# Ledger of designs, part 274: peptides against a protein of PDB entry 5JXT

Target 1, 319 residues: chain A of PDB entry 5JXT
Amino acid sequence: SLLPKKEINVYIGMSEMQVKWYQKILEKDIDAVNGAGGKRESKTRLLNIVMQLRKCCNHPYLFEGAEPGPPYTTDEHLIYNAGKMVVLDKLLKRIQKQGSRVLIFSQMSRLLDILEDYCVFRGYKYCRIDGSTAHEDRIAAIDEYNKPGSDKFIFLLTTRAGGLGINLTTADIVILYDSDWNPQADLQAMDRAHRIGQTKQVVVYRFVTDNAIEEKVLERAAQKLRLDQLVIQQGRAQVAAKAAANKDELLSMIQHGAEKVFQTKGAFGTMAEKGSQLDDDDIDAILQAGETRTKELNARYEKLGIDDLQKFTSESAYE

## One batch from the design tools (peptide; made by RFdiffusion4, then SolubleMPNN)

Design b2_p29_5_s4 (from b2_p29_5, 13 letters changed)
Fold by OpenDDE base, seed 1:
Structure b2_p29_5_s4 (fold): chain B 319 residues (1-319), chain A 29 residues (1-29)
Amino acid sequence: as target 1 above (319 residues)
Amino acid sequence: MMEELQKQLDKFWENIKDIPLDEMEEFFR
């Protein structure tokens, strides 16, 4: 029988470089945030800020001129300049040693380019599929990954490309490098490994930049998922469609951790304590803390009714 | 700086709050 999947949020601090870029994003768009533009222009501008902050949480090299050079060479700087890469690098070594195989999902094809460079640098054999991958090449990549005795350790996927009914049950580990705004897209990604034909315990690691916009994206996704569940249970299909993001919710997302980021002169969270020098015990501590916070997050939302969730979209803007 | 950032964020928020979640999902696709 298929074992239940384990889902663990992995809360990760920013590198010093990420903190500097996060501060620059907030500072640059201070005038944008001040609403000097018309209502529609301000909305698009806010969404652009959210997009830039999410890029920063993923990797600073997603910004033009962030990569150190010339010479432009892949080196350890690709890892230590992003908190998620530091954790990923340690976690992949453990996963490989366990004889597991891993799917890595991202919303950003440009992050997959960085992950390809990383795979080459570490000597990890991989497959890749994104939204631009031709149908024939997609089939070939899946078949190459799934073949008996495949030497492909990693499959790199955009979350949207992974949603298309693919069977990847030859992997038992899923890493969500970032989260979709729609929690259903992430569930569909997990279901590529967690499907009929899986023989191992599927473990899902969701990377979340701690005290940053991604934590609020996760909270919102959890709220939406709970609301969707309650709507299905109550037969009230019309209620789910009207949970329009309040402007106070997006601002709260942008503001979340902003003060702490501005006060931080170096690395942030787990990266402030040990930087790139995380050991296996540090990873175990991060995973254990993440498991605890994941249980707490789930327990918070499991108690909420539809009316509570409709109020929470208004009150979480004031905390 | 933080108070001014907060005021700016508050105005920013007043501009985004009415964005449907589905439009947010579409923008970030």
Scores: peptide ipSAE 0.053, ipTM 0.514, DockQ to the pose 0.247; fails the geometry check
Fold by OpenDDE base, seed 4:
Formats: structure tokens, C-alpha cells, sequence
Structure b2_p29_5_s4 (fold): chain B 319 residues (1-319), chain A 29 residues (1-29)
């Protein structure tokens, strides 16, 4: 029998470099971020800010001129300059020691490039699939990963390319390095490991930059997933379609954690206390805190009915 | 504040959920 998957949100602080870049993004568009410009900010401008903030949450080297160089050499700086990489580096050591194998999903192919450099630097054997990977090369990568006695520890995937019905049940750990705006895309990614033929307990770690835009993306994805479940249960597929993107909501998502980021000098959260020197006890504390917050998040949305979730959607249709 | 932010987040979701996934993919590529 397939065991239920265990899902844990892993809440991660920003590195000093991430805080600095997050501040720069907010400062560059401060009029848009504060809503102080008497001109109604364009949806596109707000989405561009969201995109830059999500890049910052993933890795600061996604920005031109952020990587230290020349020489452009992979070193420990690739890890300590991103909170998610610090946690990933420790978590992968634990996963490997347990004899588990891991799928790592991201929305960003350029982040997979950073993760390839990291895998090479740490000596991890990996496979990769993204949107540009040819069909034959995808088959070859899947077969190489799934073969009995495969030395491939990590599979790097873009969430959507990995969503294409492939079987990766030879992995038992899933890391969502970032989240899709569509929670169904993340579920489809998890279902690559959590499928018929899986013999182990599947554990999903969702990385979430704490006190940043990603926490709001996660909350929103959880709401939609709950709404979708309730709509399916009630057979009312038609009603949910019309709520148009409120600029005030985009603004609120951008503003979330912005004050804390502006007030923060250096690294944020667990990264402020220990930086790159996380030990095994720190990882256990992060995972335990994440498990608690995940249960609280789920319990919050499980209590909401369709009417509660639809009130959030319907008040936007009359203005 | 959190309820209003939640309303705002749900409103934004409703507004971007109707953006075709392909357009969202193209925008975030």
C-alpha cells in the first residue's frame, strides 16, 4: 500500500546578500511598493517586482553582477549567499546518509544551473530535466536515474517539466526549492515520487523564505487548493472564475515582510544567528518548526468553507 | 490586518488564476 506523503514547509531566513538585494528591489520601485504614486500601478509592474523578489528568495546570483568575480569559480560563497542553499546543503547530507534519493524542483531553469554547479562542487551525482530538454534526453535521464543501483543521488527538475507524468518512484524525498503559483503543479511534481511503485515513505520539503513574498505565495496556494477541493466536493465548478487580480493584493504581497527587511541589518531569521554554520540540531529545529507551522497552516484552511473562501473572491468583483 | 491581507491575497489569486498558465509561464520564464 502507498503510504500517505508527509509534507513539511521549511521556513528559511535570507542571507545578508539576499536581504541587501531584496532591499534594493524594494527601494528601486518604492513608489510602487508603497502605493504612494497617485498613478494606479500597472499589474505588469507589480508582477515584475514579484518576479524579482522571488528570484532573490531563490538565489542572489540570479541577478547580473551579483556573483563575485572574476574569477567566476564555484566556492562556498554559492552556498552561504543563499539561505535555501545553506539548508539544502545540510539536508542533502542527511538525506544521503539515510540512503534516500531526492527530486529537487524549481520554477527557474537558471536556478537549476546554480544547483548543477553546487552538485559538481559537492560531488553529488545528478540528472537534470527542464523545459528545453529533448524528449530522448528526458527518457535517458529518467532511465539512468531509475536503473537498479543508480549512482544518481539527485534529480534536478523544473516543476512543469517534471510534472509530465514521469515515474520517479526510485526517489523518496522531494524538495520544492520554490513554489508554483498553481498548487496543482507542485502536487503533480510530488506525484512523480508519490505513486504506485513507491516502497518508502515519501517526504516533501517545501522551501519558503520566511517573512518574504514566498510566504504569501504559499498562503495563497493553500487557499486555492482548499477552494479547488471544496468546489470539486460541491460539484460547483463554474462559480470561482471571475475574481480579477487586485492590485492592492499584489501590493500587500510585496509589502509583506518589507518593513522587517528594511529594518534588518545583515542576515535574517536563523541565518542571522548562525549564518552558514548550521549544525544538525539547527536543521532539526528548522524542520520541527516547519512541521508545526505546516500543521497550523493546514488547520487554518481546513476550517474554511466555500463561502468563507468565496467572500475573499467575490468582494473584488463589485469594485 | 491578517484578514484584510488574506482578502487581498485571495483577490490577487482570483486575478492571476485566470491568467493562462502558459502566460504565467512565459512571464516567469
Amino acid sequence: as target 1 above (319 residues)
Amino acid sequence: MMEELQKQLDKFWENIKDIPLDEMEEFFR
Scores: peptide ipSAE 0.134, ipTM 0.651, DockQ to the pose 0.088; fails the geometry check
Fold by OpenDDE base, seed 3:
Structure b2_p29_5_s4 (fold): chain B 319 residues (1-319), chain A 29 residues (1-29)
Amino acid sequence: as target 1 above (319 residues)
Amino acid sequence: MMEELQKQLDKFWENIKDIPLDEMEEFFR
C-alpha cells in the first residue's frame, strides 16, 4: 500500500527587494481601493492587484526592470532577492543529499524561466513542462526524467500542465512553489508523484509567503477543500462549494501582515533574521514551524460542518 | 500616513474577501 503523502506548508518571509515591491504595488493601487469605479471595474482592478502581489511573493524579477543590470548575469542575486529561492536553494541541497528527486510546480511559466536559470547556475539537471510544451516534447521530457538511472534531479512543471495524468513516481518530493486557487489542481499535481508505482514516502512542501496574500489563498483553498470533502461525504453534490472566509478573521490577519510589511525597512520574517545565510538548523526550524501551523490549519477546518462553511457565504451576498 | 495606508489595505481586503474562489480561479487560469 502507498504511504499517505506528508504535506507541510513552508512559511517564508520576503526579501528586502520583495518588501519594497510589495509596498509599491499596494501604494500605487490605493486609489483603486477607494472605489471610484463601478463594482465590476473595481473587481477586475482588485484581481490585478492580487496578481501583482502573487508575482511579488514568487520573485521580484517577474517585474519589468526589477532584474539588476547591465550586465544581466545570473548570480547569487537571483536567490537572495526572493525568500522562496533562499529556502528552495537550501532544501534542494538536502533533497539531493538524501538521494531524492523533486517535482517543482508553479502557476507561472515565467517563474519556471527563473528556476531554469537557477538550475543552470547551480548545475542541477532538470526537465521542464509547461502549457506551451509540445506533446512530443512532453513525452520526451517525462521519459527522460523517468528512465532508470536518470541524471535529471528536478522536474519543473506548471501546475495545470502537470495535472494531465502524467506519472512521475520516480520523484518522491513535491514542491508547490505557489498555490492554485483550486485546491484540487494542487492535489492533482501531488498525485503525479503520489500514485501506484511510488515506493517512497511522498513529501509535499507548499511554499507560502508569510503575512502576505498567499496565506489568504491557502486559507481559502483549505476551506474549499474541506467543503468539497463534506459534500462528497454527505452525497450532496448540488452544494456549490463557495467557501467564503470569515470577515473578521480575514481582516485581522491582513491588518497584522500589512502593518508588519509597512513597518519593515528591510527583509521580512525569516529573511530578516538570517537573510541568505540560512543554515540546516534554520531550515529544520522553518519546516517544524510549518508542520505545526499546517496541523493547526487543518484542525481548524476539520471541525467545521457544511452549515458552518455555508453561513460564511450567505452573509456577504446580501450587503 | 501609516494609519491611512492601513485603512486602505483593510478596505482592499474587504473588497476581495467576498470574491468567490471559483471566480478567482477563473481569473487566474
Scores: peptide ipSAE 0.036, ipTM 0.598, DockQ to the pose 0.340; fails the geometry check
Fold by OpenDDE base, seed 5:
Structure b2_p29_5_s4 (fold): chain B 319 residues (1-319), chain A 29 residues (1-29)
Amino acid sequence: as target 1 above (319 residues)
Amino acid sequence: MMEELQKQLDKFWENIKDIPLDEMEEFFR
């Protein structure tokens, strides 16, 4: 029988470079961030800001002129300038040592370009598929990766290209380098490895930039996923949705989570204390903290009914 | 610096939280 997936959110701090770029993005459009724009213009500006902030969370070199140079050479700076790369670099070493194979998904083809440079720099053998990859080349890449005794360790995929029903059950680790707005797209990506023919425990690591826009994107995606699950359940059974937590309890939980974050002065967790010099114990601590926060996140949404989730969506519609 | 960034992030979130997820998905498609 197929083992259930183990999903772990990996909460990662920003590098100094990411923080600087994140601040610059917010400062450049501060009037839009402050809501000073007219409703429709404000929305388009805000969506553009969200796109730039998501780029920043992934890698600062997604911005023109961010990469150090000339000379433009791949070096350790490719890793230490992005918190996700620091964690990825350590995690991939562990994954390789355990004899696992890994799928890495991103929404951004340009991030896959950075990950290719990283793979070359570290000497990792990889395959790549994105939205521009020809159908024949996709088949060839899948076949090369799935081949018995394949030396390809990593498969780099855009989440959209990975969604196309491909079978990658020869991998047992999935890294979601970023998250889709639609949680179903991420589930479809995971299901490339977690499918009939998988013989190993599939582990999914979801990278989330902590205290940034990606955490809020994840929260919103989790809300949508829970709502979808509840709608499917109610469509099958008139099970009275238990009256879930009062708005005040949810507000209190949101506020209490925010207050603990605000009370944590200055430490980007492990990234503030050790920067790029994370050891194996630091990675274990990050994974353990991530597993705890993932359980807490799931436990919050498991208690929510349709009416609660609908209130979260509907009170947002009338202002 | 970090406290100010967090305040900006919180304020930014308050401004975007009400944007429908489907509209965000369409924008990134």
Scores: peptide ipSAE 0.023, ipTM 0.566, DockQ to the pose 0.534; fails the geometry check

Design b2_p29_6_s1 (from b2_p29_6, 11 letters changed)
Fold by OpenDDE base, seed 1:
Parts: C-alpha cells; sequence; structure tokens
Structure b2_p29_6_s1 (fold): chain B 319 residues (1-319), chain A 29 residues (1-29)
C-alpha cells in the first residue's frame, strides 16, 4: 500500500534584496495599497500588485535590472539574494545525501530559468518541463528521469505542466517552490510522485515566505480546500462559486506583512553571511517549526464549518 | 540552528515591524 504523503510548510524569511524590492513594489502603488485614491482601484490593479509581490517572494531576479552586473555571472548571489534559494540549497544537499530524488514545482517558468542556472552552478543534473515544452520532448524528459539508474537528481516543472497525468514515482521528494491559487493544482503536482509504483515515503515541502503575501495565499488555499471538502460531504454545490478573491480580500492580502517590510531599515545582510553557514541542524529546526505550524494550520481549519469558512473569508478582509 | 532561527525570526520581526509602520501610515492617511 502507498504510505500517506507527509506535507510540511517551510516558512522562510525574505533576503535584504527581497525586502527592498517588496518595499519598492508597495511604494510604487501605495495609493492603491492604502485605498486613499478615492477611485475604486480596479481588481486588475490589485491582482497585478499581488503578482509582483509573489514574484518578489520567489526571487528578486524575476525583475529587470535586479541582477547584479555587469558582468552578469552566476555566483553565490543567486542563492543569498532569495530566502527560498538559501533553504533550497541546503535542503537539496540533504536530499541528495539521503539518496532521494526531487521534483521542484513552480507557477513561474522564469523561476525555472533561475533554477536551471542554479543547477548548473551546483553541478546538479536535472530535467525540465514547462508549458512551452513540446509533447515529444516531455516524453523524452520523463523517460530520461525515470530510467533505471538515471543520474538526473532534479526534475524542474511548472505546476500546470505537472498536471498532465505524468508518472514520476522515481522521485520521493516534492518541493512546491510556490503555491497555486487553486490548491487542487498543487495536489495534482504532488500526485505525480505519490502514485501507484511509489515505493518510498513521499515528503512534500511547501515553501512559504513568512509574514508576506504568500502566507495569505496559503491560508486562502487551505480555506478553499476545507470548503471544497465540506461541500462534497454536505452536497451543497452552490457554496463553491465565491472562490474568486474580492477587492477587499486582495487588499488585505497585499497589506499583510507590508508594514513590517517598510520598517525594515537595515541589513538582512546576516542572511547572506549566515545563509552560507546554515548547517543540517538549522534545516532541522526550520522543518520542525514548519511541521508544527502546518499541524496548527490544519487543526484550525478542520474545526470550521461551511458557515464559519464563509464568514472567515469576509471577516479576514478587516483584520 | 539558533542563528538561522534567529535570522528567520529577525526577518520575521523586521517584517512584523514594517507591517505595523504600514498600518500606522494607513491610519495617518
Amino acid sequence: as target 1 above (319 residues)
Amino acid sequence: MEELAKDLKEVREKLDEALELFKKQLESL
């Protein structure tokens, strides 16, 4: 029988560079973020801010002119300038030592480009599939990864490309570098490793930028997943229609952690120096803290009924 | 362990402090 998946949210702080870019994004649209503009900001403008903040949480080099240069060289700066990369770098080293193989999922193909540069820089052998990959090239990449004795350690995938029913049971570790707005897309990604033919315990690490918009994206995804479960159990199909964030919910998500980002005058420079100094014990502490917070998050939503979840989506816009 | 937890906590605390400043800026508008 397949062992149940172990899912752990990994809560990660932003680098100094991420904080500076996060501030710059909020400052550029501060009138929209403050609601001060008297003109009802379009839902589209708020969605664009959310998309920029999510890019910042993934990697600052997703913005033009963010990469240090000239010369433009792949170096340790690719890692220390993004909190998720610092944790990923140490986690991959542990996963490799354990003789595990890993799927890394992202919503952003441009983040996969950064992860390719990282894989080359660290000497990790990888495969890649995204939305632009031809059908024949997808088959070839899957076969190359799944072959007996494959030297390919990492498979890089966009979450949507991973949804295509592919079997990747030769991997036992899944990293969700970011989250989909639809929790079902992430579940479908996990089910590429957690399928018939898997012989190991599948572990899923979900990276979440702490005290930033991604924490609210995760909460909203957990609320939606619980609501979907309750709707299926109670046969109340009509409740599913309110799944699109309203303007006030988007504004609350943008505001979450924004003040904390603005007061941060000074060096997250300690993450650049200490990010290289992270040991195996540091990763264990992050994973243990993440496992605790994951259990607390799940326990919070497991107790909520349909009516509570419907109220929470309306009240959490004002906290 | 303690240093990364401290750095992540410091990042968290700095992210908490800036949220309070932004809320105060929103209240001052």
Scores: peptide ipSAE 0.011, ipTM 0.273, DockQ to the pose 0.033; fails the geometry check
Fold by OpenDDE base, seed 5:
Structure b2_p29_6_s1 (fold): chain B 319 residues (1-319), chain A 29 residues (1-29)
Amino acid sequence: as target 1 above (319 residues)
Amino acid sequence: MEELAKDLKEVREKLDEALELFKKQLESL
């Protein structure tokens, strides 16, 4: 029988470089961040800020001129300049030592390029599929990954490309490097490993940048997932209409953690204390804290009815 | 159920189009 999947949100502090870039993004559009633009600020401008902040949470090298060089050489800087990479690097060593195989999902194909450079740098054998991958190459990559005795440790996928009904039950670990606005896309990604034919316990690690926009993306996704579940259970089709973030919700999401980011001169949390020198105990502490916060987050939304979930989309705009 | 699945699909498609349009706008910057 298929074992239930274990899902853990992994809350990760920003590196010093991420904090600096996050500050620059907020400063560039400070009038929009402060709401001073009022009705004049377009929803499009706020969506732009949200996406730049999400890029920053993933990796600062997603911005032109962020990578040290010339010469542009892949080195340890690729890891220590992104909090998620520091945690990923330690976690992958543990996963490999356990004889597990891993799917890594992102919304950003350019982040997969960074992850390819990382895989090459660490000597990890991998497969890749994104939205641009030809159908024949997708089949070849899946077959190469799934073959008996495959030496491919990692499969790199965009969440959407991974959503195409493929079976990857030869992996037992799923890393969501970032989250989709639609929690169903992430569930469909997890279901590549968590399907009939899986023989192991599937574990899903969802990376979330702490004290940043991604916490609010996660909260919104969890709220939407709960609302979708309740709407299906209660047959109330009319409630689904608030799928797109309004302007005030986007502004609140952008403002989340902004003050603390402006006050911070270095990295955040465990990244400030240890940086790239995270040990196995630090990783265990991060995973344990993440498991606790995941339970708390789920318990918060499980208690909410449809009317409460509709109100919370309004009240989180006033705190 | 079918109508709700259709509405969720349509909302998803509109969100996907908005995100794709947004990607194109950012690739043009």
Scores: peptide ipSAE 0.000, ipTM 0.285, DockQ to the pose 0.018
Fold by OpenDDE base, seed 4:
Structure b2_p29_6_s1 (fold): chain B 319 residues (1-319), chain A 29 residues (1-29)
Amino acid sequence: as target 1 above (319 residues)
Amino acid sequence: MEELAKDLKEVREKLDEALELFKKQLESL
């Protein structure tokens, strides 16, 4: 029998470099962030800020001139300059030691480039698929990964490319390095490992940058998923049309954690305390805290009806 | 509206397929 998947949100602090870049992004467009200019900022400008903040949450080297160099050499700086990479590095070591295999999903193909450099640097054997991968190369990568006795530990995928009806049940761990705005895309990614033919407990780790825009992206995705479930259950297809974030919702998302980011000197959370020197106890603490916050998040949305969720999508712009 | 209806239909079809597959697995036990 297929065991139910265990999903855990892993809340991760920003590195010092991420905080500096996050500040720089907000400062560059501070008039848009503060709404002070009296001109209602264009939805396009706010969406651009959101995309830059999401890049920062993933890795600062996604920005031109952020990588230290020349020479551009892969070193420990690739890991310690991104909170998600520090946690990933420790988790992958644990996952490998337990004899598991892992799918890593991202929205950003350029993050997969960084993850390839990381895999080479750590000596992890991997496969890759993104939106540009040819159909034949996709088949070859899947077959190589799924092969009995495959030495490929990691599969790197863009979430949308992984959404194609591929079977990756030879992996039992899924890492969502970032989240899609559409929670169904992430579910479809999880279902590559959590499918018929899976013999292990599938565990999904969703990385979320704490005190940043990604927390609000996650909340919005959870709200949408619950709304979609209730609409399907109640047969009320007409209710789903309000799906596009308004300007005020985007502004609220950008403002979330911004004040604390401006006040912070250095890194956030566990990254401030231990930086790249996370031990096994720190990882266990992060996972336990994440499991608690995940249960709290789910419990918040399970109690909400359609009318409450429709109000909350309008009112969460004001809290 | 049409794209969202298409997405919801596709999600429903995938859920129905998953449920049908789950039923077949339960019948094979």
Scores: peptide ipSAE 0.000, ipTM 0.226, DockQ to the pose 0.013
Fold by OpenDDE base, seed 2:
Structure b2_p29_6_s1 (fold): chain B 319 residues (1-319), chain A 29 residues (1-29)
Amino acid sequence: as target 1 above (319 residues)
Amino acid sequence: MEELAKDLKEVREKLDEALELFKKQLESL
């Protein structure tokens, strides 16, 4: 029988470089962040800010001129300049030692480029598919990954490319490097490993930048997932029309953690305490804390009814 | 049951379209 998947949110602090870039993004549009634009601020401008903040949470080298150079050389700086990469680097070593194989999903093809450079730098054998990958090349990559005795450890995927119904049950670990606005897209990504033919316990690690916009992206995704479940259970199809973030929700998401980011000198949380020097005990502590916060998050939404979820607005970080 | 399944599918499709539009807006930026 297929074992239930385990999902753990992994809450990760920003590196010093990420904090500096996050501050710069907020400062550039400070009037919009403070709500001074009010009803006149465009939804498009807020969406752009949200996108830039999500890029920052993923990796600062997603910005032009952020990478140190010349010379442009892949080195340890690719890892220590992004909190998610520091945790990923330690987690992949553990996963490999366990004889597991891993799917890594992102919304951003440009982040997969950084992850390819990382895989080459660490000597990890990988496959890649994204939204631009030709159908034939996609089949070839899947077959190369799934073949008996495949030496491919990592499969890099955009969440969209993963949505295409492919079977990757030869992997037992799923890393969601970032989250989709649609929780169903992430579920579909998990279901690439969690299918008939899987013989191992599937574990899903969802990376979430702590004290940043990604916490609100996660909360919104959890709200939507719970609402979708309740709508299905109650047969109330009429409720689902309000899935797109409104302007006030986007503003509240941008504001979340912004004050603390402006006050912070250096890195956040575990990145401030240990930086790139995380040991196996530090990873266990991060995973255990993440499991606790995941249970708390789920328990919060399990108690909410449809009417509560429809009224649920993300609290402003300035309330 | 079929109408409810159709309505749920249509709602899911509209939700997925709105999310795809939102994703396309985020990717086109």
Scores: peptide ipSAE 0.000, ipTM 0.274, DockQ to the pose 0.015

